# Peptides against a protein of PDB entry 4QMF: the designs that were tried, part 81

Target 1, 175 residues: chain A of PDB entry 4QMF
Amino acid sequence: ESSFMTLFPKYRESYLKTIWNDVTRALDKHNIACVLDLVEGSMTVKTTRKTYDPAIILKARDLIKLLARSVPFPQAVKILQDDMACDVIKIGNFVTNKERFVKRRQRLVGPNGNTLKALELLTKCYILVQGNTVSAMGPFKGLKEVRRVVEDCMKNIHPIYHIKELMIKRELAKR

## One batch from the design tools (peptide; made by RFdiffusion4, then SolubleMPNN)

Design b2_p19_1_s2 (from b2_p19_1, 6 letters changed)
Fold by OpenDDE base, seed 4:
Structure b2_p19_1_s2 (fold): chain B 175 residues (1-175), chain A 19 residues (1-19)
Amino acid sequence: as target 1 above (175 residues)
Amino acid sequence: DEKDEEIIKKAIEELEKEL
């Protein structure tokens, strides 16, 4: 039997309480048990005697990881699908200066979120920039591209260069 | 999707103005 636990920040507690019945219902379909511990501030998923697919526990682990990083449930629950992968990219350690960090993080989002939307479309991923992490969901190839763009942005490489490259690749693939 | 392409192109144009 396998079990995974993820801590969540206090500000996430109210939301998690609201959606936890939905989490339970989604995981019950796979015979995965789950626990929300409000005292510890943790989520736990675990296999049961009725769990048939051993791989689903890893997806359940990813689900609670995504939820802890502010991904909304309707999006996060898609991780339980076989063709869906995710990545949580830590961005807080690239720059020590807080102002510089904020500026570089904002570049990922862009004006009105248009930069992020373009990146999502090009990579076929969902992307959420929140706090010290970027959460992404989608195909493995797309996730690899997202990680590259995100990390490079934190290293002071503007996302536009990658977006242009991805656009060119997309156009070439249509021919 | 043509709409997606338009969104991407517009985003690129906006970013180019910031450089």
Scores: peptide ipSAE 0.513, ipTM 0.935, DockQ to the pose 0.807; fails the geometry check
Fold by OpenDDE base, seed 5:
Structure b2_p19_1_s2 (fold): chain B 175 residues (1-175), chain A 19 residues (1-19)
Amino acid sequence: as target 1 above (175 residues)
Amino acid sequence: DEKDEEIIKKAIEELEKEL
């Protein structure tokens, strides 16, 4: 039997308590067991003797990983779908200066979140910028594009260049 | 799809003003 554990920050505890019954219900459909440990601040998923598909445990692992990084349950639970992949991009280590970090992270979001929305549409991904991570969900090809844009942004390459490139590629694909 | 196109174009326009 396989098991995976993920730690979550204290500020996430209240929310996770609220939705944990829903997590349990979603995983029960696949005969995956789960545990929320409020003392340790961890989530655990594990296969049971009734687990039919051994691959589903990897998706369960991804579910708790996403939840730990502030992805809301209604979105995170979609990871259990066969065609859905995810990525958690650590952005906190690209820049040593806090002010520079905040500035570059804000560029990824843009005015009124419009930059991020455009990137989501072009890549067909869900993207959440929170703290020191960017969580993304979607098709594998889209996720690769998201990671490139996010990391380049933290390396001081403005997202607009990638967005324009993706837009051009989209237009060409319609022909 | 048309709405998506408009959103993307508007976002690009806004970003170009900031450059």
Scores: peptide ipSAE 0.498, ipTM 0.932, DockQ to the pose 0.785
Fold by OpenDDE base, seed 1:
Structure b2_p19_1_s2 (fold): chain B 175 residues (1-175), chain A 19 residues (1-19)
Amino acid sequence: as target 1 above (175 residues)
Amino acid sequence: DEKDEEIIKKAIEELEKEL
């Protein structure tokens, strides 16, 4: 038997309460048990005697991790699919200065989120910038690219350079 | 795919103007 727990911030509580029945139903299909603890502010997933796929518990772990980081349920639940992976990139430790942090984080998003959208399209990933983390979902190759762009951005390399490179690579792959 | 290309190109153009 395997069990995983993740904490979530208080501001996420109301949302998690509203979707928890959906979480339960999604995990029941795989015979994974789950618990929402509102006192502790935690989510737990557990294998049961009827759990057939031993690997699904790891995906369930990822599900609650994504939910804790403000990924909406309709997107987060896709992690249960075999071809989907995720990454939670911690960005809060790259810069000590708050203003510099905010500026670099904003560069990832860009005006009207267009920079982020371009990156999503090029990597075939879903990307959510929230607080001190960037959550991404998609193919492993795409996730690797996302992490590179995100970390480099926090290291003061503007995303435009990577986006242009990815665009060129995409064009070359069509030939 | 063509629509995606357009979105990406427009995003790049927008970013280049802001640099």
Scores: peptide ipSAE 0.505, ipTM 0.933, DockQ to the pose 0.747
Fold by OpenDDE base, seed 2:
Structure b2_p19_1_s2 (fold): chain B 175 residues (1-175), chain A 19 residues (1-19)
Amino acid sequence: as target 1 above (175 residues)
Amino acid sequence: DEKDEEIIKKAIEELEKEL
């Protein structure tokens, strides 16, 4: 038997309580058990004797990881699909100055979220910027690109440079 | 695809103005 646990911040408790039945139902389809511990503030997923696919537990682990990082359930549950990967990028440690951190994080989002939307389109990923993490879901290649852009942004490299590069690559691929 | 391209181009244009 395999089991994975993740902690979640207190502000996620109400939401997680609301969607936990849906989480349970989604995981039941794969015979994965799950537990929401409100006292500890944790989510646990566990294989059962009926679990057929041993790899699904890793996806279940990723599911609870994404949920803990504010990814909404309808998006997070897509991680259970075979073609979907995810990444949780820790951005909080790149800058010690709070104001600088906030500015760089906001730069990643851009005006009206247009920068982030462009990045999502170019990488074919879902991207959520929340708190000290960026959660991404999509193809492996796209995730690598997202991580590069996100980390570089926190290192004071403006996303525009990467976006232009990705756009050029996209145009070249159409030829 | 055309809509996506427009979104990306517009985003680039907006970002270039901010630089």
Scores: peptide ipSAE 0.525, ipTM 0.937, DockQ to the pose 0.786

Design b2_p19_1_s3 (from b2_p19_1, 5 letters changed)
Fold by OpenDDE base, seed 4:
Structure b2_p19_1_s3 (fold): chain B 175 residues (1-175), chain A 19 residues (1-19)
Amino acid sequence: as target 1 above (175 residues)
Amino acid sequence: EKEDEEIIEKAIEELEKEL
C-alpha cells in the first residue's frame, strides 16, 4: 500500500474543509482513500485493497500538493486525468531581497494578470502564482516552458523575451 | 483562437511599453 501526505498552511484550512467531500468523491472513483487532518494541518492520500491502477496514487499525491498551494479544486481535480501533468515551482529562493522578490513575482503576473494569461495561452497551461510558489497544470511540454519562464523571471530575465519566442513558435506551427 | 491571439498581442504590447 502506498501513501502520501502533504502539509498545508493554516490560511488554507477553511477552504479545504469546504471542498473535502468533493475531494473524497473524486478519489473514491479510483478507490483512493483520503484524510484531512485539521489538527496536524495535513492531507493524506492512500491506496486501498480495491485500488486498481497503481499509478493513480501519484496523481492523488499531486492533487493534494496542488490544493495545498492554493489551486482551486475544480482546476486541481483535473490532475486525475491521464493527459494532465503538473508542476509546483519554488520561487522564493532566487532572490534574497524581499522587495526585489515581490517585483519579479509581480512581473510574471503583469497588469491585470495579462502577462500570465498570455503565458497560459501560449503554453496551454493553467498557472497560479501564489506566495513562494508557482503552480502549473497542463501538457508536459507546456510545463517545461512555464518553468523556464518563471525561473528566468526570478533571475531577472523579463518574460517578454520568452513570450515573443513562444508566439513565433506558435505561428510557425500553424503554417 | 483569434481571441487568444488578440490577448497575447495585447500582453506583448503592454510589456513592450514597460521596457
Scores: peptide ipSAE 0.569, ipTM 0.941, DockQ to the pose 0.870
Fold by OpenDDE base, seed 3:
Structure b2_p19_1_s3 (fold): chain B 175 residues (1-175), chain A 19 residues (1-19)
Amino acid sequence: as target 1 above (175 residues)
Amino acid sequence: EKEDEEIIEKAIEELEKEL
């Protein structure tokens, strides 16, 4: 049997407790067992004797990883779909200065989240900026684009350049 | 679809003001 565990920050505990029955139900459909450990602050997923698809455990691993990084359950559970992939991008190590980090992270989100929304639309991804990570869900091609924009933003390349590029690509694809 | 384009265009306009 295969098993994966992820730790979650304390501030997620209340939410995870609230949705854990839903997590269990979703994973039960695939005969994947799961455990929420409130003492350790961890989530665990495990294959069982009845697990049919060996690949589903990897998606379950991704599910708990996304949940740990503040992705809400209704969105995170979509990772169990065959055509859905995800990426958790660590952004906290690109800049040592905290103020600079915050500014660049905010630039990725933009006024009223409009920059992020534009990026989501252009890449056909869900994107959540939280803490020191950016969580993304969508097609593999879109995820690759998201990672590029996110990392470049943390390297002080303004997202506008990528957004304009993606707009051009989108227009060309419609022809 | 048209609404999506408007969202993207607005985002670009906002970003251009920040440059």
Scores: peptide ipSAE 0.572, ipTM 0.940, DockQ to the pose 0.893
Fold by OpenDDE base, seed 5:
Structure b2_p19_1_s3 (fold): chain B 175 residues (1-175), chain A 19 residues (1-19)
Amino acid sequence: as target 1 above (175 residues)
Amino acid sequence: EKEDEEIIEKAIEELEKEL
């Protein structure tokens, strides 16, 4: 039997309590057990004797990882689908200066979130910028592109260059 | 998809103004 545990920040506790029955129901379909520990501030997923697909536990691990990083349940639960992958990109270690960090993180989101929306459309990914991490869900190829743009942004390469490049590639693919 | 293109184009225009 396999088990995975992840910690979550205190500010996420109230939300996780609210949706935990839905998490349990979703995982029960795959005979995966789960536990929410409010004292420790942790989520755990476990295989059972009835678990048929051993690979589903890895997706369950990813589910609780995404939930811990503020991804809402209706989006996070899609990770249980076979064609869906995810990535949690740590962005807090690229810049030591807090002000510079905040500025570069905001640049990734852009005015009214339009930069992020454009990136989501071009990569066919869901992207959430929260705290010191960027969570992404989608096809593997799209996730690779997202990671490149996010990391480059934190390295002071403006997202506009990548967005223009992706747009050109998209137009060429339509021909 | 046409709506998606409009969103992307608007985003690019906004970003160009900030450069």
Scores: peptide ipSAE 0.545, ipTM 0.937, DockQ to the pose 0.867
Fold by OpenDDE base, seed 1:
Structure b2_p19_1_s3 (fold): chain B 175 residues (1-175), chain A 19 residues (1-19)
Amino acid sequence: as target 1 above (175 residues)
Amino acid sequence: EKEDEEIIEKAIEELEKEL
């Protein structure tokens, strides 16, 4: 038997309560048990005797991890699909100066979120910037590129340069 | 795919203007 637990921030409680029945239903299809602990502020997933696929528990772990980081359920639940991977990138430790952190994080998002949207399209990933983390979902190769761009952005490399590079690579692949 | 390219190109152009 395997079990994984993830803590979530208080501001996420109301939403998680609202969607928890949907979480339970999604995991029941795989015979994974789950518990929402509102006192501790945690989510837990567990294998059962009826769990057939031993690997699904790892995806369930990822599901609650994504939910804890403000990814909405309709998107997060896609992690249970075989072809879907995820990454939670911690960005809060790259810069000690709060103002610099905020500026670099905003640069990653860009005007009206257009920078992030371009990155999503080029990597075929879903990307959510929230607090001190960036959550991404998609193909493994795409996730690798997302992590590179995100980390480089926090290291003061503007994401536009990477976006241009990815665009060129995409065009070359069409030939 | 063509629509995606247009979106990306427009985004790049917009960002370049702000740099």
Scores: peptide ipSAE 0.553, ipTM 0.938, DockQ to the pose 0.640

Design b2_p19_1_s4 (from b2_p19_1, 6 letters changed)
Fold by OpenDDE base, seed 5:
Structure b2_p19_1_s4 (fold): chain B 175 residues (1-175), chain A 19 residues (1-19)
Amino acid sequence: as target 1 above (175 residues)
Amino acid sequence: SAEDEKIIEEAIKELEEEL
């Protein structure tokens, strides 16, 4: 028997309550049990005697991790697919100054979110910037690229340089 | 897609203007 638990912030409680039946249904297909503890503010996933694939519990772990970091359920549940990976990038520790942190985080998103959208397209990933974390979902190669861009952005390297690099690589791959 | 290319190009343009 294997189990994983994650805590979630108070502001996510209402949403998690709303979608928890959907979470339960999705995990039931794999015979994974789940518990939402509103007192502790935690989500738990567990294998059962009927769990056939022992590796699915790790994906269930990732599911609740993503949900805790504000990824919406319709996107987060895709983590249960075999070809889907995820990464939760902690960005809060790169800059001590709050204003500088906010500016660099905003630079990653860009005007109207267009910078982030471009990065999503180039890496074939879903990317959500929320609070002190960036959540990403997609192929492993794309996730590696996302982490590089995100961390470099927090280190004051403008995303434009990486976007141009990715664009060049994309053009070369078409040949 | 062509639409994707347009989105990326516009994003690059916006970023270049901010530099």
Scores: peptide ipSAE 0.472, ipTM 0.926, DockQ to the pose 0.881
Fold by OpenDDE base, seed 4:
Structure b2_p19_1_s4 (fold): chain B 175 residues (1-175), chain A 19 residues (1-19)
Amino acid sequence: as target 1 above (175 residues)
Amino acid sequence: SAEDEKIIEEAIKELEEEL
């Protein structure tokens, strides 16, 4: 039997409590057991004797990872689909200066979130910038692009350069 | 979609103004 556990920050507790029945129901379809430990502040997923697909446990692992990083359940649960992948990008360690970190993180989002929305459209990914992580869901190719843009942004490379590049690639693909 | 393209183009314009 396989098991995975992830810790979540205290501020997520209330939300996770409200959606945990939905998590349980979603995982039950795959015969994956799950536990929410409010004392420890952890989520656990486990295979059972009835688990047929051994690979689904990895998706369940990803599900709780996404939930821990503030991804809403209706979006996070899509990870259980075969064609959906995810990435959690740690951005907190690229810059030591807090103000610089905040500025670079905000640059990823842009005015009214338009920069992020453009990036989502170009990569066909869902992207959530929260705290010290960026969570992304989508096709593998798109996820690679997202990671590149995000990390480069934290390294003081403006997202505009990548967005323009992605736009060019998109136009070329239409031919 | 046409709407998607508009969103992307507008985002690019906004970013270019910041440079």
Scores: peptide ipSAE 0.465, ipTM 0.924, DockQ to the pose 0.882
Fold by OpenDDE base, seed 1:
Structure b2_p19_1_s4 (fold): chain B 175 residues (1-175), chain A 19 residues (1-19)
Amino acid sequence: as target 1 above (175 residues)
Amino acid sequence: SAEDEKIIEEAIKELEEEL
């Protein structure tokens, strides 16, 4: 039977402990077993003999991956829905200079998070910028757009160009 | 929605000011 494990950083431990019963309940509906290992700092999901849909284990894998990257449970659990996909975009390797990294990451978020909110609306995705990763959830088409904007931002292409493009496409779709 | 449009337009305005 299939099993997947992901590590989580120490600062997530307290939160994960708090919501783990909810994780268990959500996965039990699909007959997926799960384990939180506080010593190793890992989460594991596995199929059981009662697992009906073999594809749900992949969604369970994604769930724990999202949780490890600071996505709140009420949002992360939506990954179990058939119409929901996710992406974890690594942004830490695009720039070696710390100050430049921070600046470009902040540019993606924008003042009061407004840039990110606009991007979420235009792509119909949830987007969380945390540490060296950007976690996104939504339709596959939207996720592709998010990844492009995020990676280009880290490559010093300002998000404004993509946002304007997405806005134009949105207006054209109304015709 | 109209509110969504406002959010997007405001974000664009802010970004243009930063350029």
Scores: peptide ipSAE 0.492, ipTM 0.931, DockQ to the pose 0.895
Fold by OpenDDE base, seed 3:
Structure b2_p19_1_s4 (fold): chain B 175 residues (1-175), chain A 19 residues (1-19)
Amino acid sequence: as target 1 above (175 residues)
Amino acid sequence: SAEDEKIIEEAIKELEEEL
């Protein structure tokens, strides 16, 4: 049997406790067992003897990974759907200077979150910028684009260049 | 949608101002 575990930060504990019954219910549909360990601060998912689809455990792994990174349950649970993929992009190691890091991370979000919203629309992804990671959910193609924009932004390539490129591609696709 | 297009255009405008 396969098992995956992820740790979560203490500040997520209260939320995870609140939604854990929903997590259990969602995974029960696939005969995946799950455990929330509040002492260790971990989430675990496991196959059971009744697990039919061996691939679903990987999606369950992704589910708890997303939850640990502050993705809300109603969004995170969509990972269990077919054709839905995710990516957790680590952004904390691109820049050593904290102020520079914050500035570049803020560029991903933009004024009133409009930059992020535009990127979501163009890539057809959900994107959450939180702490040292960017969590994304959507089609594989879109996820690749998100990762490129995010990493380049942390490398001081302004998102505007990618957004314009994506806009051009979008317009061309309408033809 | 038209609304989506507006959102994107506004975002671009804001980004250009930052450059």
Scores: peptide ipSAE 0.500, ipTM 0.932, DockQ to the pose 0.966

Design b2_p19_2_s1 (from b2_p19_2 with K6L L11I D12E E18L)
Fold by OpenDDE base, seed 3:
Structure b2_p19_2_s1 (fold): chain B 175 residues (1-175), chain A 19 residues (1-19)
Amino acid sequence: as target 1 above (175 residues)
Amino acid sequence: DVEEFLEEEEIEKEREELE
């Protein structure tokens, strides 16, 4: 049997506890077992003898990873669908200065979240910026673009340049 | 949130140690 565990921050504990029955129900459909450990602050998923599709455990792993990084359950659970992929991009290690980190992270979001919304639209991805990570869900091509934009942003390349490029490419594709 | 930032750094360190 296969097993995967992820740690989650303390501020997620109350929410995870609230939705854990829903997580259990969703995974039970695939005969995947799950455990929420509030002492350790971890989530675990495991295959069982009744697990028919061995690949579903990897999606279950992704599910708990997304949940740990503040993705809401109604969105995160979509990862169990075959056509849905995800990425959790670590952004906290690009900059040592906290103020600089916050500024660059804010650039990803933009005024009223407009920058992020534009990126979501252009990549056909769901994107959540939270703490030291950016979580994304969507098609592989879109996820690749998201990671590029996010990492470049943390390297002090403003997202607007990539967004402009993506917009141009989209317009050209409509012709 | 400073507390959130610090907590996430600790979690990431722990994850790296487990990998």
Scores: peptide ipSAE 0.030, ipTM 0.665, DockQ to the pose 0.119
Fold by OpenDDE base, seed 4:
Structure b2_p19_2_s1 (fold): chain B 175 residues (1-175), chain A 19 residues (1-19)
Amino acid sequence: as target 1 above (175 residues)
Amino acid sequence: DVEEFLEEEEIEKEREELE
């Protein structure tokens, strides 16, 4: 039997409490057990003797990981689909200066979220910038592109450079 | 929010230790 646990920040507690029945129902379809520990501030997923697909536990692990990083349940639950992948990109360790970190993180979002929306469209991914992480969901190729753009942004390479590149590639691929 | 930021840093540190 396999088990995975993830911690979540206190500000997520109220939301997680409200959606936990939905999490339970979604995982029950796969005979995966789950526990929300409000004292520790953790979520746990476990296989059971009735779990048919052993690989689904990894999807469940990813689900709680996404939820912990502020991804809404209706989006996060899509990770249980076979064709959906995810990535949680740590961005908090690229710079030590908080103000610089905030500035670079804001570049990922851009005015009115337009930079992020452009990146989402070009990569066919869902992307959420929250705290010290960027969560992404979508096709593997798109996720690789997202990670590159996100990490480079934190390394002081403006996202517009990569967005333009992706736009060009997309146009060249059109028939 | 500074408090939220610090809390997330602590959570991420703990996550890294668990991985």
Scores: peptide ipSAE 0.027, ipTM 0.643, DockQ to the pose 0.117
Fold by OpenDDE base, seed 1:
Structure b2_p19_2_s1 (fold): chain B 175 residues (1-175), chain A 19 residues (1-19)
Amino acid sequence: as target 1 above (175 residues)
Amino acid sequence: DVEEFLEEEEIEKEREELE
């Protein structure tokens, strides 16, 4: 039997309580058990004797990881699909100056979220910037591109540079 | 915002300890 546990911040508790029955139902289809511990602030997933796919536990692990980082359930639950992968990119350790961190994080989002939306479209990923992490869901190739752009942004390379590059590559691929 | 940063730092610390 395999099990995974993830902690979640206090501000996420109310939401997780409201959707936990949906989480349970989604995981029951795969015979994965789950527990929400409101005292510890944790979510746990575990295989059972009836679990038929040993790989699904890793997807269940990813599900609770995404939920802990503010990804909404209707999006996060898509991780259980075979064609979906995810990445949680830690961005809080690239710079020590909080003001610089906030500015670089804001560059990733852009005005009205337009920069992030462009990146989502070009990589075919869902992307959520929350706190010290960026959560992404999509094809593995797209996720690699997202991680590169996100990390470079925190290293003071503006996302627009990569967006332009991705746009050019897309146009060339149409030829 | 500051509280969120501190809480996330604690969560990451605990995650590393549980691994």
Scores: peptide ipSAE 0.028, ipTM 0.649, DockQ to the pose 0.073
Fold by OpenDDE base, seed 5:
Structure b2_p19_2_s1 (fold): chain B 175 residues (1-175), chain A 19 residues (1-19)
Amino acid sequence: as target 1 above (175 residues)
Amino acid sequence: DVEEFLEEEEIEKEREELE
């Protein structure tokens, strides 16, 4: 039997309590057991004797990882689909200065979230910027592009450069 | 929020230690 555990920050506790029955129901379809520990602040998923597909435990691991990083359940649960992949990109270690970190993180979002929305459309990914991580869900090709843009942004390469390149490539592909 | 930022850093450190 296989199991995975992830910790979550205190500010997620109330939300996770609210949706945990839905998490349980979604995982029960695959005979994956789950536990929410409010004292430790952890989520655990584990295979059972009735688990038919052993690979589904890895998707369950990804589910709780996404939930811990503030991805809403209706979006996070899509990770259980065969064609859906995810990535949790750590952005907190690129810059030591807090003000510089905040400014670069804000560049990913842009005015009214327009930069992030453009990146989502071009990569066909869902993207959530929260705290020290960027969570993304979508096709593998799109996820690779998202990680590149996000990491380059934290390295002081403005995301507009990559977005413009992606737009040009998209227009050329239509011809 | 400064408190949220600091808490996330602490949780991330704990995760790295558990892996």
Scores: peptide ipSAE 0.029, ipTM 0.669, DockQ to the pose 0.117

